# Peptides against a protein of PDB entry 1EMU: the designs that were tried, part 129

Target 1, 132 residues: chain A of PDB entry 1EMU
Amino acid sequence: PPYLKWAESLHSLLDDQDGISLFRTFLKQEGCADLLDFWFACTGFRKLEPCDSNEEKRLKLARAIYRKYILDNNGIVSRQTKPATKSFIKGCIMKQLIDPAMFDQAQTEIQATMEENTYPSFLKSDIYLEYT

## One batch from the design tools (peptide; made by RFdiffusion4, then SolubleMPNN)

Design b2_p29_4_s3 (from b2_p29_4, 13 letters changed)
Fold by OpenDDE base, seed 3:
Structure b2_p29_4_s3 (fold): chain B 132 residues (1-132), chain A 29 residues (1-29)
Amino acid sequence: as target 1 above (132 residues)
Amino acid sequence: EEEEKRKEEEEEDKLLEELIEEEISKKKK
């Protein structure tokens, strides 16, 4: 069953809507749902190919991601990303150099955070165990 | 204008929310 695959890798968990839902519920209880939302935001953002038609949208999205997750020093994403990474993102925003990959490093760092902390905890949580 | 800035950020936040929802919707059910 899918829940067994979720325990095998974070990737499998994040590829399943039910898994995502449960994981997000868990993260909300832990006060760190932003980790997951940021991860998906980065993925979605990277898929948007730069062109004249979506330039404004991409800039707005980049700004939103920056404001919501990077700029807020009290946020879990900000606390789990390196200063150099955050500075790079800020630079991209300020220079309006909105490359599809501008959040890749931050996403990598947040993914590592989930792998090392929240994902293992989720697999030990009542939410997951009761689902199984 | 602070009010204009607020509205701009609200639009950005909406786009972000939609982006996240779109990505999740692409995953298997």
Scores: peptide ipSAE 0.763, ipTM 0.952, DockQ to the pose 0.942
Fold by OpenDDE base, seed 4:
Structure b2_p29_4_s3 (fold): chain B 132 residues (1-132), chain A 29 residues (1-29)
Amino acid sequence: as target 1 above (132 residues)
Amino acid sequence: EEEEKRKEEEEEDKLLEELIEEEISKKKK
């Protein structure tokens, strides 16, 4: 069953809507749901192919991601990303150089945070265990 | 001007929410 695959890898968990729902609920209880939302935001952003018709939309999205998760020093995402990574993102925003991969390093760092902390804790949580 | 800036940020936030929801909706059930 899918819940067994969720225990094998974070990737499997994040590929399943039910898994995402349970994990997000757990993260909200821990006050760190932004980790997951940021991860999906980065994935979605990278999939947007640059063109003249979506340039403004991509810039708006980049600004939103930056303001919501990177700029807020009290946020969990900001605390779990390296200063150099945040500075690079800021530079892209200020220069309006919006490459699809501009959030890749930040996403990698947040994914590592989940792998090392919240994901293992989730597998030991009542939310997951009661689902199994 | 302050009101205009706030409106722009609200629009950007809506785009972000839609982006996240769209990605999750593409995952398997």
Scores: peptide ipSAE 0.761, ipTM 0.952, DockQ to the pose 0.945
Fold by OpenDDE base, seed 1:
Structure b2_p29_4_s3 (fold): chain B 132 residues (1-132), chain A 29 residues (1-29)
Amino acid sequence: as target 1 above (132 residues)
Amino acid sequence: EEEEKRKEEEEEDKLLEELIEEEISKKKK
């Protein structure tokens, strides 16, 4: 069953809507749901190929991601990303140089945070265990 | 203007929410 695959890898968990729902609920209880939302935002953003027709949308999205997750020093995403990474993103926003990969390093760091902390804790949580 | 800036940020936030929702909706269920 899918829940067994969720215990084998974070990737499997994040590839399943039911898994995502449970994990997000858990993260909200831990006050760190932004980790997951940021991760999906980065994934979605990277898929948008730059072109004249979507330049404005991409800029708006980049600004939103930056403002929501990077700029706030009290946010969990900001606390779990390196200063150099955040500085790079800020630079991209300020210069309006919106490369599809501009959030890749930040996403990697947030993914590592989930792998090391929240994901293992989720597998030990009542919400997951009761689901199994 | 502050009001216009607020509206712009709300639009950006909406786009972001839609982006996240879209990605999740593409996952298997």
Scores: peptide ipSAE 0.762, ipTM 0.952, DockQ to the pose 0.943
Fold by OpenDDE base, seed 5:
Structure b2_p29_4_s3 (fold): chain B 132 residues (1-132), chain A 29 residues (1-29)
Amino acid sequence: as target 1 above (132 residues)
Amino acid sequence: EEEEKRKEEEEEDKLLEELIEEEISKKKK
């Protein structure tokens, strides 16, 4: 069953809507749902191919991601990303150089945080165990 | 000035929310 795959890898968990829903509920209780939202935001952003027609949209999205998750020093994403990574993103925003991969390093760092902390805790949580 | 800035940020936030929802909607169920 899918829930067994979720225990084998974070990738499997994040590839299933039911898994995502349970994990997000858990993260909300832990006060760190932004980790997951940021991860999906980065994935979606990277898929947008730069062109004249979507330049404004991509800039707006980049600004939103930056404001919501990077700029807030009290936020979980900000606390779990390295200063150099955050500075790079800020630089891209300020220069309006919006490369599809501009959030890749930050996403990698947040994914590592989930892998090392929240994901293992989720597998031990009542939410997951009651689902199984 | 401040109101216009707020409206811009609200639009950006809406786009972000839609982006996240779109990604999740593409996942298996």
Scores: peptide ipSAE 0.762, ipTM 0.952, DockQ to the pose 0.944

Design b2_p29_4_s4 (from b2_p29_4, 12 letters changed)
Fold by OpenDDE base, seed 1:
Structure b2_p29_4_s4 (fold): chain B 132 residues (1-132), chain A 29 residues (1-29)
Amino acid sequence: as target 1 above (132 residues)
Amino acid sequence: MEEEEEREEKEEEELLEELIAETIAEKKK
């Protein structure tokens, strides 16, 4: 069953809507749902192909991601991303150079945070164990 | 000026929420 795959890799968990729902519920209880939301925001953003017609939309999205997760010094995403990474993103926003991959490093760092902390804890949580 | 900034931020937040929801919706169910 899918829940067994979720225990094998974070990738499998994040590729399943049921797994995502359970994991997000767990993260929300832990006060760190922003980790997952940011991860999906980055994934979705990278999939948007740059063109003249969506330039403004992409800029708005980039600004939204930056303002919500990177600029907020009290946020968990900001605390779990390196200063150089945040500085790079800020630079992209200020210069309006919105490359699809501009959040890749930040996403990698947040993914590592989940791999090392929240994902293992989730697999030991009542919400996951009761589901199995 | 502040009102305009708040409206812009709200619009950006809505775009972000939609992006996240759509990205998750593309995953298997």
Scores: peptide ipSAE 0.721, ipTM 0.942, DockQ to the pose 0.946
Fold by OpenDDE base, seed 3:
Structure b2_p29_4_s4 (fold): chain B 132 residues (1-132), chain A 29 residues (1-29)
Amino acid sequence: as target 1 above (132 residues)
Amino acid sequence: MEEEEEREEKEEEELLEELIAETIAEKKK
């Protein structure tokens, strides 16, 4: 069953809407749902093909991601991303150089945070265990 | 202008929420 695959890799968990739902519920209880939301924001952002017609939208989205997760010093995403990474993102925003991959490093760092902390904890949580 | 800033923030928040929701919706169920 899918829940067994979720225990094998974070990727499998994040590729399943049911897994995402359970994981997000867990993260909300832990006060760190922003980790997951940011991860999906980065994934979605990278998929947007840059062109003249969506340049403004991409810039707005980039700013939104930056303001909500990177700029907020009290946020868990900000605390779990390196200063150089945050500085790079800020630079992209300020210069309006909105490359699809501009959040890749930050996403990698947040993914590592989940892999090291919240994902293992989720697999030991009552939410996951009761689901199985 | 405070109202303009508030409007911009709301718009960005909505775009972000939509992006996240759509990205999740593309995953398997």
Scores: peptide ipSAE 0.721, ipTM 0.941, DockQ to the pose 0.959
Fold by OpenDDE base, seed 5:
Structure b2_p29_4_s4 (fold): chain B 132 residues (1-132), chain A 29 residues (1-29)
Amino acid sequence: as target 1 above (132 residues)
Amino acid sequence: MEEEEEREEKEEEELLEELIAETIAEKKK
């Protein structure tokens, strides 16, 4: 069953809508839902093809991601990303150089945070165990 | 200016929420 795959890797969990739903519920209880939302925001952003018709939308999205997750020093994402990574993103926003991969390093760091902390805790949580 | 800035930030937030939702919707069910 899919829930066994979720325990094998975070990747499997994040590729399943049911798994995502359970994990997000758990993260909300822990006050860490922004980790997951940021991860998906980065994934979605990277998939957007740069073109003249999408330039304004991509800039707005990049700014939104930056303002919500990176700029907020009290946020969990900001606290779990390296200063150099945040500085790089800020630079991209200020220069309006919006490369599809501009959030890749930040996403990697947040993914590592989930792998080390919230994902293992999720697998031990009542919400996951009751689902199995 | 402040009202316009607030409108722009709201629009950005809505775009972000839409992006996240669509990205999740592309995952298997």
Scores: peptide ipSAE 0.720, ipTM 0.941, DockQ to the pose 0.954
Fold by OpenDDE base, seed 4:
Structure b2_p29_4_s4 (fold): chain B 132 residues (1-132), chain A 29 residues (1-29)
Amino acid sequence: as target 1 above (132 residues)
Amino acid sequence: MEEEEEREEKEEEELLEELIAETIAEKKK
């Protein structure tokens, strides 16, 4: 069953809507749901192919991601990303150089945070264990 | 000008929420 795959890799968990729902519920209880939301925001943003018709939309989205997760110094995402990574993103926003991969490093750092902390805890949680 | 900035920020937030929801919706069940 899918829940067994969720225990084998975070990638499997984040590729399944049921797994995402359970994990997000757990993260909300831990006060760190922004980790997951940011991860999906980065994934979705990277999938948007640049073109003349979506240039303004992509800029607005990049600004939104930056303002909500990077600029907020008290946020969990900001606390778990490197200063150099945040500075790079800020530079892209200020220069309006919006490459699809501009959030890749930040996403990698947040993914590592989940791998090392919240994901292992989730697998030991009542939410996951009762689902199995 | 303040109202315009608030409107722009609200629009950006809505776009972000939509992006996250759509990205999750593309995952398998």
Scores: peptide ipSAE 0.720, ipTM 0.941, DockQ to the pose 0.956

Design b2_p29_5_s1 (from b2_p29_5, 16 letters changed)
Fold by OpenDDE base, seed 5:
Structure b2_p29_5_s1 (fold): chain B 132 residues (1-132), chain A 29 residues (1-29)
Amino acid sequence: as target 1 above (132 residues)
Amino acid sequence: SEAVEKTSEEILEKLLKEEEEEEEKEKEE
């Protein structure tokens, strides 16, 4: 069953809508939902191929991601990303150099945080155990 | 995966909407 695959990898968990829903619910209870939302934002942003017609949209999205998750020093994403990574993103925004991969390092760091902390905790949570 | 794609798109749509609302508020100030 799918829930067994969820215990094998975070990737398998996030490939399933039910898995995403349960994991996000758990993260909200822990005050860490922004970790997952940021991860999905980065994934979606990277998939937007740059062209003349979507330049404004991509810039707006980059600014939105930056303001919501990176600029907020009290936010969990900001606390779990390295200063150099945040500085790089700020630089991209200020220079309006919006490369599809500009959030890759930040996403990697947030994914590592989830892999090391929240994902293992989820597998021990009542939410997951009751589902199994 | 389809789940990742759909979830990512939903998150981006919300972010874009929020950003546009903030831009409108800044213009009014």
Scores: peptide ipSAE 0.696, ipTM 0.916, DockQ to the pose 0.932
Fold by OpenDDE base, seed 2:
Structure b2_p29_5_s1 (fold): chain B 132 residues (1-132), chain A 29 residues (1-29)
Amino acid sequence: as target 1 above (132 residues)
Amino acid sequence: SEAVEKTSEEILEKLLKEEEEEEEKEKEE
């Protein structure tokens, strides 16, 4: 069953809509839902190829991601990303140089945080155990 | 995966909407 794959890797968990839903519910209870939302935002943003028709949209999205997750010093994403990474993103926003990969390093750092902390905790949670 | 793609799109749509709402509020002030 799918829930067994969820225990094998975070990748498998996030490839399943039910897995995403349960994991997000768990993270929300822990006050860490922004980790997952940011991860998905970065993934979606990277898929948007630059062109004349979506330039404004991409810039707005980049600003939104930056303001919501990076700029907020009290936010969990900000606390789990390195200053140099946040500075780089800020620079991209200020210069309006919006590369599809501009959030890649931040996403990597947040993924590592989930791998090391919240994902293992999820597998020990009542939410996951009761589902199995 | 389809789940990742769908979830990512939903998150981005929400972010964009929030950004546009904030811009509108700033214009009205």
Scores: peptide ipSAE 0.697, ipTM 0.917, DockQ to the pose 0.892; fails the geometry check
Fold by OpenDDE base, seed 3:
Structure b2_p29_5_s1 (fold): chain B 132 residues (1-132), chain A 29 residues (1-29)
Amino acid sequence: as target 1 above (132 residues)
Amino acid sequence: SEAVEKTSEEILEKLLKEEEEEEEKEKEE
């Protein structure tokens, strides 16, 4: 069953809509749903192909991600990303150099946070265990 | 995966909406 694959890797968990839903519910209870939302935002942003027609949209999205997750000093994403990483992102926004990969390092750091903390906790949670 | 793609798109749409609302509030202040 799919829930067994979820225990094998975070990637397998996030490839399943039911897995995403359960994991997000768990993260909300833990006050750290922003970790997952930021991860998905970065993934979606990277998929947008730069072109003249979507330059404004890409800039707006980059600013939105930056303001929501990086500038929020009380946010868990900000607390779990390195100052140099946040500074780099700020620089991209200020210079309007919006590369599809500009959030890659931040996404990597947040993914590591989930892998080391919230993902293992999820597998021990009542939400996951009751689902199995 | 389809799940990742769908979820990513939904998150981005929400972010854009929230940013637009914040920009409107800043103009009123």
Scores: peptide ipSAE 0.695, ipTM 0.916, DockQ to the pose 0.904
Fold by OpenDDE base, seed 4:
Structure b2_p29_5_s1 (fold): chain B 132 residues (1-132), chain A 29 residues (1-29)
Amino acid sequence: as target 1 above (132 residues)
Amino acid sequence: SEAVEKTSEEILEKLLKEEEEEEEKEKEE
């Protein structure tokens, strides 16, 4: 069953809508759902190809991601990203240089956080164990 | 994956909506 694959890798978990839902529910209970939401935001953002028609949209999205997750010093994403990474993102926003990969380093750091902490905890959680 | 794509799009749509609402609110202040 799919839940067995979820225990094999975070990638497998996130490739499954049910897995995402359960994991997000767990993260919400832990007060760290922003980790996952940020990860998905970065993934989606990177897929947006720069063009004249979506320039404003991409800028707005970049600003939204920045203000919601990076600028909030009390937020878990901000706490789990390196100062240099946050500074780079800020620079991109201020200069309005919105490269599709501008959040890649931050996403990598947040993914590492999930891999090392929340994902293992999820596999030990009542939510996951009761589902199995 | 389809799940990643769908979830990513939903998150971005929410973010965009929130951003636009905040911008409008700031203009009205």
Scores: peptide ipSAE 0.696, ipTM 0.917, DockQ to the pose 0.913

Design b2_p29_5_s2 (from b2_p29_5, 13 letters changed)
Fold by OpenDDE base, seed 5:
Structure b2_p29_5_s2 (fold): chain B 132 residues (1-132), chain A 29 residues (1-29)
Amino acid sequence: as target 1 above (132 residues)
Amino acid sequence: SKAVEETSQKVIEELLEEEEEEEEEEELE
């Protein structure tokens, strides 16, 4: 069953809508749903291929991600990303150099945080155990 | 995956909507 695959990897968990829903619910209870939302935001942003018609949209989205997750020093994403990574993102925003990969390092760091902390905790949570 | 793609699209759409609302509020001030 799918829930067994979820225990094998975070990747398998996120490949399932039910898995995403349960994991996000758990994260919200832990006050760190922003980790997952940021991860999905980065993925969505990277999928927007640069072209003349979507430059403004990409810039707005990059700014939105930056302001919501990176600029907020009290936010969980900001606390779990390295200063150099945040500085790089800020630089891209200020220079309006919006490369599709500009959030890749931050996404990697947040993914590592989930892999090391929240994902293992989820597998021990009542939410997951009651589902199984 | 389909789940990742759909969820990612939902998240970025919400972010863009929030950004547009903030811009409109700033213009009214």
Scores: peptide ipSAE 0.697, ipTM 0.926, DockQ to the pose 0.880; fails the geometry check
Fold by OpenDDE base, seed 1:
Structure b2_p29_5_s2 (fold): chain B 132 residues (1-132), chain A 29 residues (1-29)
Amino acid sequence: as target 1 above (132 residues)
Amino acid sequence: SKAVEETSQKVIEELLEEEEEEEEEEELE
């Protein structure tokens, strides 16, 4: 069953709508749903192909991601990303150099945080165990 | 995957909507 694959990798968990829903519910209870939302935001952003017609949209989205997750010093995403990574993102926003990969390093760091902390905890949670 | 694609799309759409609302509120201040 799918829940067994969820225990094999975070990737398998996030490839399933039910897995995403349960994991996000768990993260909300832990006060760190922003980790997952940021991860998905970065993925969505990277998939937008740069062109003249969507330049403004991409800039607005980049600014939104920056303001919500990076600029907020009290946020968990900000606390789990390195200063150099946040500084790079800020630089991209200020210079309006909006490369599709500008959030890749931050996404990698947040993914590592989930892999090392929240994902293992989820597999031990009542939410996951009751589902199995 | 389909789940990742759909969830990512939903998240960025919500972010863009929130950004528009914030810009409108700032213009009124």
Scores: peptide ipSAE 0.697, ipTM 0.926, DockQ to the pose 0.891
Fold by OpenDDE base, seed 2:
Structure b2_p29_5_s2 (fold): chain B 132 residues (1-132), chain A 29 residues (1-29)
Amino acid sequence: as target 1 above (132 residues)
Amino acid sequence: SKAVEETSQKVIEELLEEEEEEEEEEELE
């Protein structure tokens, strides 16, 4: 069953819509759903190829991601990203240098947080165990 | 994966919608 693969890796969990849904529900209960939302936002952003037709959209999206997740010092994403990483992102926004990879380091750090903390906790949670 | 792609697309669309709503609110004030 798919739920067995979810226990093998975070990658397998996120490759399944049901897995994403359950994991997000768990994260919401823990007050840290922003970790997952940010991760998906970064992935979606990176897939937008720079071109004249996407320029405005990419800039707006980058600003939105920055304001929602990075700028908020009380947010879990901000707390789980390194100052140098956040400073780099801020610099990109201020200079309007919107490279598709500008959030890669932040995404890596947030992924590490999930791998080390929330993902293991999810596998021990009632929501996962009752689903199995 | 399809799940990652679809979820990512959904998330960024929601972010853009929120951004547009904030801009509209600022213009009305």
Scores: peptide ipSAE 0.697, ipTM 0.927, DockQ to the pose 0.859; fails the geometry check
Fold by OpenDDE base, seed 4:
Structure b2_p29_5_s2 (fold): chain B 132 residues (1-132), chain A 29 residues (1-29)
Amino acid sequence: as target 1 above (132 residues)
Amino acid sequence: SKAVEETSQKVIEELLEEEEEEEEEEELE
């Protein structure tokens, strides 16, 4: 069953809509749903191809991600990303140099946070265990 | 994956909507 694959890797969990839903519910209870939302935001941003028609949209989106997750010093994402990573992102925003990969390092750091902390906790949670 | 793609798209759309609302509020101030 799919829930067994979820226990094998975070990747397998996030490849399943039900897995995403349950994991996000768990994260909300822990007050750290922003970790997952940021991860998905980075993925979505990277998939937007740079072109003249997308330039304004990509800039707005980059600014939105920056303001919501990076600039907020009280946010879980900001606390779990390196200062140099946040500084790089800020620089990209200020210079309006919006490369598709500009959030890759931050996404990697947030993914590592989930792998080390929230994902293992999820597998021990009532939400997951009741689903099995 | 399909799940990742769909979820990512949803998150992106929500972020853009929130950003537009904030910009509109700032312009009114």
Scores: peptide ipSAE 0.697, ipTM 0.926, DockQ to the pose 0.879

Design b2_p29_5_s3 (from b2_p29_5, 14 letters changed)
Fold by OpenDDE base, seed 4:
Order: structure tokens, then C-alpha cells, then sequence
Structure b2_p29_5_s3 (fold): chain B 132 residues (1-132), chain A 29 residues (1-29)
């Protein structure tokens, strides 16, 4: 069953809508749902192909991601990303150099945080165990 | 995966909506 694959890897968990939903519910209870939302935001952003028609949209999205997750010093994402990474992102925003990969390092750091902390905890949670 | 793609788009759409709402609120002040 799919829930067994979820225990094999975070990747498998995030490839399943039910897995995403349960994991997000768990993270929300832990006050760290922003980790997952940021991860998905980065994924979605990277997939947007730069072109003349979506330049403004991409810039707006980049700014939104930056302001919501990176600039918020009280946020879990900000606390789990390195200062140099945040500074790099800020630089991209200020220079309006919006490369699709500009959030890759931050996403990697947040993914590592989930892998090391929240994902293992999720597998031990009542939410997951009751689903199995 | 389809789940990742769908969820990513939903998150981005929500971010844009929030950004637009904040801009409107700032303009009204």
C-alpha cells in the first residue's frame, strides 16, 4: 500500500496527494507547515520557464516567496536557512535577477530540515499510524 | 509527480493572492 512507500522516503510521501495532506496536517500541528509550503513554492517556481510574457509574474512570485518565508525572521523557514543563502536570495530580488534556480539552495536546506526532523517525527505520529 | 505539480501550483497561486491582497491593503492606507 502507498503508506508503506511513504515510510521509505520523503520523496515517496510527497508524490502522493494523501501523503502530502497528512504530512501538512502534521506540520501544521507542529507549527511548521511553512517548511512544506516553501518547498512546494520553490519547486513550482523553478518549473516556470522564463519568458517575456511571465517576467513580471516570476518577479512577483519571487518577491512573495522572499517576503513570506525568507524575510520573516520569526518564521521557521528563515530560522532553518543559512544567512548566506538568505542574503543571496535578497540579492537576486534587489537586482531583479530572477533565475529559476535562485531558491534551490534554500529548498535544499529546508528539505534537509524536514528529512532530519519533521519527516521522522511524522512517521511516529498518530496521524500516520492511524492511517496505516 | 502529478501531486507535486498540483500542490506546487496551488501554493504559488495562494502566494500571489496574498501578495495582491497585501498590496491592496497598503494602497488603501
Amino acid sequence: as target 1 above (132 residues)
Amino acid sequence: SAAVEQTSQEVLEKLLEEEEKEEEEEEEE
Scores: peptide ipSAE 0.697, ipTM 0.927, DockQ to the pose 0.889
Fold by OpenDDE base, seed 3:
Structure b2_p29_5_s3 (fold): chain B 132 residues (1-132), chain A 29 residues (1-29)
Amino acid sequence: as target 1 above (132 residues)
Amino acid sequence: SAAVEQTSQEVLEKLLEEEEKEEEEEEEE
């Protein structure tokens, strides 16, 4: 069953709509849902290929991601990203140098946070265990 | 995966909506 694959890797969990839904529900209870949303935002942003027609959209998205997750000092994402990483992102925004990979380091750090903390806790949660 | 792609798109769309709302609120102040 798919839920067995979810226990094998975070990647497998996030490749399944049901897995995403359950994990997000768990994270909301823990006050950490922004970790997952930020991860998906970074993934989606990286997939947007730069072109003349989407330049403004990409800039707006980059600003939105920055303001919501990086600039928010009370946010879990901000607390779990390194100052140098946040400074780099800020620099990209200020210079309007919006590379598709500009959030990669931050995404890596947030993924590590999930791998080390929330993902293992999820596998021990009532939400996951009741699903199995 | 399809799940990752769909979820990513939904998150980005929501972020854009929130950004636009904040810009409108700043213009009213």
Scores: peptide ipSAE 0.696, ipTM 0.926, DockQ to the pose 0.918
Fold by OpenDDE base, seed 2:
Structure b2_p29_5_s3 (fold): chain B 132 residues (1-132), chain A 29 residues (1-29)
Amino acid sequence: as target 1 above (132 residues)
Amino acid sequence: SAAVEQTSQEVLEKLLEEEEKEEEEEEEE
């Protein structure tokens, strides 16, 4: 069953709608759902190919991601990203240089946080164990 | 995967809506 694959890798968990839903529920209880939302935001943003027709949209999205997750010093994403990474993102926003890969390093750092902490905890949680 | 693509799109759409809402509120003040 799919839940066995979820225990094999975070990638397998995030490739399944049911897995995403359960993991998000767990993260909400832990007060760190922003980790997952940020990860998905970065993934979606990278897939937006820059062109004249979506330039404004991409800039707005970049600003939104920055303000919600990076600029908020009280947020878990901000606490789990390195100052140099946040500074780079800020620079991109200020210069309006919105490259599809501008959040890649931040996403990598947040993914590492999930891999090391919340994902293992999820596999030990009542939410996951009761589902199995 | 389809799940990643769908979830990513939903998150981005929500962010954009929130951004637009904040801009409208700031303009009305």
Scores: peptide ipSAE 0.697, ipTM 0.927, DockQ to the pose 0.883; fails the geometry check
Fold by OpenDDE base, seed 5:
Structure b2_p29_5_s3 (fold): chain B 132 residues (1-132), chain A 29 residues (1-29)
Amino acid sequence: as target 1 above (132 residues)
Amino acid sequence: SAAVEQTSQEVLEKLLEEEEKEEEEEEEE
């Protein structure tokens, strides 16, 4: 069953709508749902191809991601990303140099946070165990 | 995966809406 695959890797969990839903519910209870939302935001952003017609949208999205997750010092994403990574993102925003991969390092760091902490905890949670 | 694509799109749409709303509010002040 799918829930067994979820225990094999975070990747498998995030490839499943049910897995995402359960994991997000768990993260919300832990006050760290922003980790997952940020991860998905980065993934979606990277897939947007830069073009003249899309430039304004991409800039707005980049700003939104930055303001919500990076600039918020009280946010878990900000706390779990390295200062150099945040500074790089800020620089991109200020210079309006919006490369599709500008959030890749931050996403990697947040993914590591999830894999090391929240993902293992999820597999021990009542939410997951009751689902199995 | 389809799940990743769908979820990513939903998150981005919400972020964009929030950003646009904030900009509009700032212009009205």
Scores: peptide ipSAE 0.697, ipTM 0.927, DockQ to the pose 0.940

